Peptides against a protein of PDB entry 7PB4. Designs and how they scored, part 269

Target 1, 105 residues: chain A of PDB entry 7PB4
Amino acid sequence: KMLNIKEYKEKLLSTLGEFLEDHFPLPDRSVKKKKKNIQESSVNLITLHEMLEILINRLFDVPHDPYVKISDSFWPPYVELLLRNGIALRHPEDPTRIRLEAFHQ
Target 2, 218 residues: chain B of PDB entry 7PB4
Amino acid sequence: DALQMAVGYFEKGPIKASQNKDKTLEKHLKTVENVAWKNGLASEEIDILLNIALSGKFGNAVNTRILKCMIPATVISEDSVVKAVSWLCVGKCSGSTKVLFYRWLVAMFDFIDRKEQINLLYGFFFASLQDDALCPYVCHLLYLLTKKENVKPFRVRKLLDLQAKMGMQPHLQALLSLYKFFAPALISVSLPVRKKIYFKNSENLWKTALLAVKQRNR

## One batch from the design tools (peptide; made by RFdiffusion4, then SolubleMPNN)

Design b2_p22_3_s2 (from b2_p22_3, 11 letters changed)
Fold by OpenDDE base, seed 2:
Structure b2_p22_3_s2 (fold): chain B 105 residues (1-105), chain C 218 residues (1-218), chain A 22 residues (1-22)
Amino acid sequence: as target 1 above (105 residues)
Amino acid sequence: as target 2 above (218 residues)
Amino acid sequence: KLFEQLERFLIDLKLYEILKTL
């Protein structure tokens, strides 16, 4: 049973990766480093696939606290996409933390 | 100049010490409005002010006024639009600001220098179709952006489901007709042949300004 | 259940059709 879940997880993540890359790619930040405004922190944004992988892994690894802290690497459109489609939920007391929706209820 | 001081005020924020914060804010806002409607704004000024309007740095009334005067002198940078969409997703702006942004984006679409990165945001715009307030304007935007590669079976189903929920809306019919043009095999449903595609006139707010921009860039 | 909801999400995103073609 666990092996089947792990294999399914891997297959799901693999298939999601291609789909998410095709339909929800990161914008090409090839915007030339004009030096001036400091606030474009060169924060390396993660892919939507990587974000989902983090959320899925957290749910499996720490099911009693499945929340992930939103980092600067989380592109805001991805966070909103997950929240709006009911894939993720914000922590009720900490809006900086999100979890996968408990699809099991 | 007065415009640089005004933009600098919005970028850096109010200097703590002025007792008349509201009067200073209004003065700078009027400066931006006057220049924008008279001459348009440089791409760099739009980049700064558009992000400010959507970041939630100021109140909704101020953000709305800033966004209404995002009129280009020549072009709008695609990067400014990508950043703006990111700010919309942070959720610090009001629903009315989001509607106004999509109206602005449609109205100013031809003045955006490139469309490659905006086209990559197709999926995010498409996801916004579920918002009833945004739907008419998002359909218009998608009508402008849609290429054959964007027409997928899953998007066709979502549009048909949306039509089943909302009825035969003119803006939705326009988008479905475009989808059928690119991928007739995916849409078996007979769509009414409309000779004219009608979207809500999102550009009405900027009609006079857009005419002036086109005249200056001829 | 999580996988079913993720599948539903994927179905709602119609990713499931893409998953079935794999």
Scores: peptide ipSAE 0.049, ipTM 0.789, DockQ to the pose 0.070; fails the geometry check
Fold by OpenDDE base, seed 1:
Structure b2_p22_3_s2 (fold): chain B 105 residues (1-105), chain C 218 residues (1-218), chain A 22 residues (1-22)
Amino acid sequence: as target 1 above (105 residues)
Amino acid sequence: as target 2 above (218 residues)
Amino acid sequence: KLFEQLERFLIDLKLYEILKTL
């Protein structure tokens, strides 16, 4: 049972990766901001695929506290996309934490 | 100059020591409004002020006034728009500010320097069609952004489902007509041949300002 | 249910067509 869940998880993530890259890519930050000294914190944004992987892993690894803290690497449009589509939920008491929606079998 | 002082005030925030914080705020806001409507704003000034208006740093009344005066002298940076969309998703701005932003984005669309990064946000804009308050303006934006590559069977299904729920809205019909133009095989439904595409933006808040910008850049 | 919502999201995102090929 657990092996089938891991394999399914990996297959799901792999299939999602290509789709998410095609339809929900990160804005190309490759516009060489000429280094004007504004330390806009070079926070490396993670892909939507990586974000989902983090959320799925947290659900499997820590099912009693499946919430992930939103970091600066979480692109706000991705967070909003997951929340609006019911893929993720905000923690009821801490809006900085989100979890993957437990799609009950 | 007075504009740099005003922009600097909004960027740095109110200096704690001023007893007349509201009077100072109003003075700087009027300075920005006056310059924006008279001459337009530089792309850098729009970048700063647009982010401030959407960040929730100030109250809704101030944010609304700032956003209403985001009139370019020449161009708006695409990067400013990408950052603005990010701020909209943080949820610190009001629903009315979100509507105003999409109205602004449609109104100023031709003045945005590039569209490549905005086109990458197509899926996010499309997801916002579910918001009834945003839907008319998002349809207009998508009408401007849509390429053949964006017309997918699932998006067609979503638009048809939305039409079934909301009725035959002129803005949805306009977008569906464009989708049918790019991919006629995906839309079997007969769409009424509308001679004129009607979006609610016929009365643009910036119409006079945009005419002035176009005259100055000729 | 996670799979159904993810499936709905994926359906909503065309991933349903991809999932049907799996």
Scores: peptide ipSAE 0.068, ipTM 0.763, DockQ to the pose 0.082; fails the geometry check
Fold by OpenDDE base, seed 3:
Structure b2_p22_3_s2 (fold): chain B 105 residues (1-105), chain C 218 residues (1-218), chain A 22 residues (1-22)
Amino acid sequence: as target 1 above (105 residues)
Amino acid sequence: as target 2 above (218 residues)
Amino acid sequence: KLFEQLERFLIDLKLYEILKTL
């Protein structure tokens, strides 16, 4: 039975999630809050899986402008990992925007 | 204290009103250098200054000098290393600064208080192997970090592909030999039996300082 | 086409072996 495109996407994302959690987990920032220095901005970092999901969804939903704006929730090592491995590309004019590599070119 | 004033200067940044900004910067930089090489720096001072050196807040020359004097009095916080790796990925530091950081990380590896979070960064370090300038030092770092659980088929393939591209580099062979030790079934290729593992001596920059740190902590 | 590319990426990551078990 040919899994419909949606089911395949869901399975792909699920499989990627497990792999990425095992091999590229977020650092445990639960370093004991020693009380004093307030300034670690409580920015909730997203997983690499969530980041890829956002990029994939943007490519499907808006193929003519598949770029996603990098937010503070994007852990810099994840962004670099995607860029270095050719999975994502930075916008040529806006370094704050990245897209999934269109393997079609 | 002169050191606290110097660290505070780098943390807060130059106050706009000082006519002699360069002289003030040099004074504080020399203060940090002198204390670091004589006594080492506290973990908190390293945390602050390491982030500054990698953030791109100052010029490459200043960042290089700061990074060269990241010598611990006792220990380096693992959190400082995790933050530093994050800064490397922001891309505001030079390639030479990245190389220097990995050299520093290898040299200071034994002085890092914990390795749990650094071990979680294994995949990110491994991804940096494709950078030709970083590859020798990253191989050395991975040689120190690699556990059996890290030796996966996809990583073996990447190392073999890298070897095919770059040739039989001593640092790659050292890492591959370790991989073969942990997972002999994954590496069918005969590796030359090297009696001596050869990494570039990255620690040479801090050799004297590291000896002094070890003597103080005995 | 995109799925084929993602599949190739997954194959390169050996996730294809995992996908075959799904």
Scores: peptide ipSAE 0.033, ipTM 0.726, DockQ to the pose 0.094; fails the geometry check
Fold by OpenDDE base, seed 4:
Structure b2_p22_3_s2 (fold): chain B 105 residues (1-105), chain C 218 residues (1-218), chain A 22 residues (1-22)
Amino acid sequence: as target 1 above (105 residues)
Amino acid sequence: as target 2 above (218 residues)
Amino acid sequence: KLFEQLERFLIDLKLYEILKTL
């Protein structure tokens, strides 16, 4: 049963990756316009696929506290997308933490 | 320059030491408003001020006033729009500010320099259709953005489901009609023949300003 | 349930049709 869950997880993530890349790509930050001083915080944004992988892994690894802290690498539109579609939930007491919806509970 | 000082004030925030914080804020806000309505703002000024208006740095009244004066002199950077959408998702702005932003985005759509990045946000805008307050304006935005490649069966289904929930809204019908135009095989449902595409008049707030911008750029 | 909701999300995104082809 657990092996089937891992395999299914990997297959799901693989299938999601292509779809999410096609339909929810990151904006191209590549406009390196040289304007000097705005410390554009060089924080590399993670893909929606990577975000989901983190959330799924946290749910499996720490089911009693499946919350992930939102970092600067989390693109806010992705967070909102997950929350609005009921894929993720905010922690009731800490809005900086999100979990994958316990679809299995 | 008075405008540079005003923009700098909003960017850096209020200097703690001034007893007359509200008077200073009002002075700078009026400076921005006056320049924006008279001449429009440079793309860089819009970039800064738009982010400020959506970041929740100031109160809703101030944010609303800033957003209302986001009138371009020439163009708006698509990067500013991408950043703005990001700020909207952070949730520090009010629902009314979100509505105003989408109204602004529709009104200013033709002044956005490029559409490549904003088209990448299609899925995010589409997800916002579920918000009843945003739905009319998001439909209008999607009507402007939709390409054949965006018309997917799942989006058709979501639009039909939304129509079933909220009824045959003119803005939904307009978007569905466009979807049917691009992909007639995906929409078997007979859509009522509407003579006029009807979107809620988002542009009314900026009608005079937009006319002035178009006249200056001729 | 996660998989069902992801599946529903995926169904809503027609990823379920893609998943059925896998």
Scores: peptide ipSAE 0.054, ipTM 0.748, DockQ to the pose 0.081; fails the geometry check

Design b2_p22_3_s3 (from b2_p22_3, 8 letters changed)
Fold by OpenDDE base, seed 5:
Order: sequence, then C-alpha cells, then structure tokens
Structure b2_p22_3_s3 (fold): chain B 105 residues (1-105), chain C 218 residues (1-218), chain A 22 residues (1-22)
Amino acid sequence: as target 1 above (105 residues)
Amino acid sequence: as target 2 above (218 residues)
Amino acid sequence: KLFEQLKRFEILLLLAKKLKEL
C-alpha cells in the first residue's frame, strides 16, 4: 500500500511536470542579443512546476502565513495563470505575496 | 534625431523636472506617432516603446497612444512580443490596453519575425478565452497560432463549454472549425459550414499603415 | 509524516485536475 502511494506520487509528479512543460513552457531566453548594458536580469526564471512546489511547501511549512513573496524568478504569466484560475490568491494587503488557494480544504 | 530623443524620453524618463512635463511628453509622443505612421518604427524602437506602453510607467492615455503607433518599418521582434505578454500579466495595464494589445498582435502577426516563442504562449492565450472582452481577439490569435499539436481534448471541452455559455459566436466557430480540421474525432458536434471566416479584428485601426508597410517591404 | 504526505498528494491531485481543466 505505501509503496504504491510513493510510486503513484512520483508518477503524478512526472505527469504533472510533463503537462506543465507541454502546455505552459518558459520562453526560451536563448536569443542572446549581444547588446551590452541592459542587465537582462540574470535571474533565472523557475518553471511553473517549481513555482507550485514553492507554494505547496510554504503552505505546509508556515500554515499561519502561507504566502510567498513574488520574486523576480516568478514569470508574470505564471503568476497571472494561477491567480486567474483560482489556484493562487494575492495577499489582501500585499499584492506582492501569493498563496495557494484553499481548494484543498 | 528627433525620434531618438523621443524614444529616449520614454525610456529614461524626463531628464529635467521641467514645469512643462505635459508639453514635453506630448511633443515626444507626437514625434513617435508621426514617424510610426509615415515610415514605421525600427524593431528596436518597437521593443522599447511596446514595453513602456505595457509596463505602467505612464498613464493609460499615453500607453494607449504609444501602443496604437507600434507600427513596424519592417519586422517586429518576437522577443518584444514575449516581453509584452509578460507585462500584460503584471496587471499594471488596463483591460482596454489588454484588448488593444491583442488587436495589435493580430494585426501585426505577419510582421513578427518568428513564431516559435509565441507558439509556446499558446496555453496562456487559450486561458484568456475566458475573458469576455478578450475572447473575440484571442480566438483570432489562436486561429493564427493553432497547430495540430495544440488541439487537445481538454481544450475542445473548454471551447464547447464556452460555446454553451456565450452561444454560437463567429470567432469561436472559426476556432472550433480549425480544431475540427486538425482533430475531427474530438469534435463530434456538427459545426455549421461557414464559407467565410469572420473575426471582429478583420477591420483594424492599422489597415492603412499595414498597407504602407507591405508596400515598403516589396 | 504520513498525514502530511497524504495531504501533499491530495493537493497535487487537485492541482493536476485543475490545471488539466485550463
């Protein structure tokens, strides 16, 4: 029973990851425009999967303040996707913070 | 160059706390508008100004005017479009600006140098179909972007659900017809055979400008 | 430990369902 749950969890994570990559991939930053001085923010964008993991982890690690600060690694389309579809909520007083929606209650 | 000074003003902001901020702004905006409508803008100028228009750096009236003059001399960089979509998602622009952007994107679609990265945004555009104000223009955009690989069962269900909600809309029917073309097995519903595909954005505010761009690039 | 793992799994299932509906 427990082994089957672990395997099923891994399969689910893989399937979810594949789904997110197939339908909501990051834009390829590979257009090395040689132009010098615009600090293309060296901030590596995280995947939608990684973003969801951060939100889930925060919910479990800090249940009384389950909000994550939107970092420069958060691709704005992902944030909007989560908010628009009721997967995440903005903090009522701080729009720079988001949490996983309580749809799991 | 007057255009370079104007673009520089929008990019860097006003250098001096001039009492005549509004007059200076209007002067530079008119410079950009005049060049854009006469000659078009270089890809680099569009890259700068498009992002400015969507970043919320200026007021909605200014942003709208900038966006309306995003007319290419030759091409629009795909990267500019990807960045623009990211700015739309930051929520610093009005709903009307979002609509205008999608109208612009459809109107300028053929002038975008590449489509590979824009095609990666397919899911985001598809999710925007739920916005009633965007839906007609997003359907048109998706009609231009949709490949066989994008036609999935869940998207078919969503389109049918939207049709059930909003009724038989010409733009939605056009997209559904394309989906049926790529994946007939996923769409059991008989779609009315429309001889002519119609989108609201068939008559765009850039019609004259687009003709001029096509003439210059011949 | 087990309860948390089950809840994480439940959330992932719900997320997967919701995301597949996009």
Scores: peptide ipSAE 0.363, ipTM 0.812, DockQ to the pose 0.057
Fold by OpenDDE base, seed 3:
Structure b2_p22_3_s3 (fold): chain B 105 residues (1-105), chain C 218 residues (1-218), chain A 22 residues (1-22)
Amino acid sequence: as target 1 above (105 residues)
Amino acid sequence: as target 2 above (218 residues)
Amino acid sequence: KLFEQLKRFEILLLLAKKLKEL
């Protein structure tokens, strides 16, 4: 039973990762290589998959404060995608913090 | 045709180390400019060229010229706009290019085929209100995009804070008036009754081109 | 431990469903 749940979780994560990569990819960064003088906005954007993992982990690790601070690594279109589709919520008093929606209750 | 060759040049880059790179670039840029202002560009051409203008592939002068000639023949694809916004998030374009893009987006707003995905970017645009150079144009864009569902207490607070910082700007007052219309309970402050919503549009770079597009599509 | 893993799995399923509806 426990083995099956782990295997299903891993398969689901893989399938979700593929889905998110296909439908919600990060903007192509390939153009960064050639012009040295453009101040590399050093901000490494994370994938939508990684963003969701952070939100899920925060919900379980800190259930009394399940909010994640929006960093510069959070691509704004992803933040709005999650908020507009009821996957995430902003903190009512701190719009820089988001949590997973309680749709799992 | 000459336009396809020009678009292909910008997309693929210069094929050969020709000694005449700058002359070739200028030739193709003039071709795009001439066609765009005369006839407008197809949605596919705008998709390609808009991304090029914001990707940082070329210098700021070239990017500015490309962006200025993003005039549709008929429609602009929403996907092109979403991709363009993605480049703004990566921060490879200059501040002047960002301003020009928001001006373009407001000017071309009615020619964008769909608005569903653009509406999902509401919070990104709202965050750009903190940029003093972008604020007038972002207020205008938000005035076009704002729905009742977008009017939240935290956004009202941010707009009021911005008003406290910047003063009673006409563009900010226009947006606040719309917010009050959708959610009067969230805005207790008396807004001056402005009979006319005024966004600075007197110097629309595309005014003549937009008139021509509207005439061709009648 | 098992209960937490089940809840994490449930959330992932719900997320996957919600995202596929976009």
Scores: peptide ipSAE 0.297, ipTM 0.584, DockQ to the pose 0.074
Fold by OpenDDE base, seed 1:
Structure b2_p22_3_s3 (fold): chain B 105 residues (1-105), chain C 218 residues (1-218), chain A 22 residues (1-22)
Amino acid sequence: as target 1 above (105 residues)
Amino acid sequence: as target 2 above (218 residues)
Amino acid sequence: KLFEQLKRFEILLLLAKKLKEL
């Protein structure tokens, strides 16, 4: 039984990852910005999958404060997608923090 | 150059010490407007000014005026559009600015140099169909972007559900017709054979300018 | 541990459902 749950979880994660990659990919920033010396901090954007993992992990690791601070690695369209569709909630007092919606209620 | 000074003003922001901030702002805005409508703007100028218009750095009136004069001399960089979509999601611009942006994007679509990265945003645009103010313009944009690979069963269902909610809107019918063209097996519903596809005329604001751009680039 | 894994799985299922409806 436990093995079947793990395998099913892995299959689900893979299927979700593929779905997110197909339908909500990051824009390819690989356009060689000519090195003009402005340190535009090449903030590596994380995938939508990674964002969801962070939010899920925070919900389980810190259930009393399940909010994640929005970093520069969070692509704004992903944040908006999660908020607009009720997947995430913004902190009422701190707009820079979001949590996963409590789907388990 | 007066245009370079104007763009530099918007990029760097007003120098704190000027008592005549509003007069200086208006002067530079008029300079950008005059050049944009007469000759169009370079891709680099559009990149800078488009981001400024959507960043919330200035008030809604200024942002609206800047966005209305985002007329290319030749091309618009796809990267500018991707950045612009990111700014729209930051939430520092008004709903009216978002509508104006999608109208602009549809109107200027043929002047965007590449479409590969914009096509990656397909899912985000599709998710914006639920916004009643954006829906007509997003349908038009999706009509321009949709490839066979984008036509999925869940999107068909979503469009049919949206049609059930909003009624048989011309812009939804146009998009559904295109979806049926690419994937007839996914759309069992008989769509009325519309001889003409009618979208809201997004280009009306720029019609004269777009004609001039097309004439200069021939 | 098992309960947490089941809850994580439930959340993933619900997320997958919501995302597929977009």
Scores: peptide ipSAE 0.348, ipTM 0.802, DockQ to the pose 0.057
Fold by OpenDDE base, seed 2:
Structure b2_p22_3_s3 (fold): chain B 105 residues (1-105), chain C 218 residues (1-218), chain A 22 residues (1-22)
Amino acid sequence: as target 1 above (105 residues)
Amino acid sequence: as target 2 above (218 residues)
Amino acid sequence: KLFEQLKRFEILLLLAKKLKEL
């Protein structure tokens, strides 16, 4: 029984990861760095899957303050996708913080 | 030149010391407008100004005027469009600016140099169909972008649900017809045979400018 | 531990459902 739950969880995570990569991929940054010296800080954007993992982990690890600070690694379209669809909620007093929505209740 | 000074003003922001900020802003905005409508803008100028218009750096009136004059001399960089969509999602621009952007994107679609990265944004555009103000323009954009690989069962369900909610809208029917063309097995519903695909505002704000661009690039 | 894993799994299922409805 427990093994089946773990295997099912892994399969679900894989299937979700594939779905997110297929339908909500990051734009390919393969734009040739023409050496214009604009240190556009090549902020490494995280995947939507990684963003969701961060939000889920924060909800379980710090349930009394389940908010995650939006970093430069958070691609704005992903943040908007989560907020617009009621997957995440913005902190009422700090717009730089978001939490996973309590849609599991 | 006057255009470089105007673009530089919008990029760097107003120099603090100008007592007449509004007059200076209006002067530079008119310079950009005049060049854009007469000759079009270089891809680099569009890259800068398009991001400024969507970043919320200036007020809605200024952003709207900038966006209305995003007319290419030759091409628009795909990267500029990807960055613009990112800014659109930050939510610092008005709803009217979002509508104007999608109208612009549809109008300028053929002048975008590549489509590979824009096609990766398909899911984000599709999610915007739920916005009633955006829906007509997003349907038109999706009609231009949709490939067979984008036609999935969940998207078909969403389009049918939207049709049930909104009724048989011409723009939605056009997109559904394209979906049925790519994946007839996913759409069991008989769609009315339309002789002509119709999208709202097929006549766009840039009609005259686009004709001039096409004539210069021949 | 098991209860937390089940809750995490439930959230993932709900997320997957919501995202597939986009």
Scores: peptide ipSAE 0.349, ipTM 0.813, DockQ to the pose 0.058; fails the geometry check

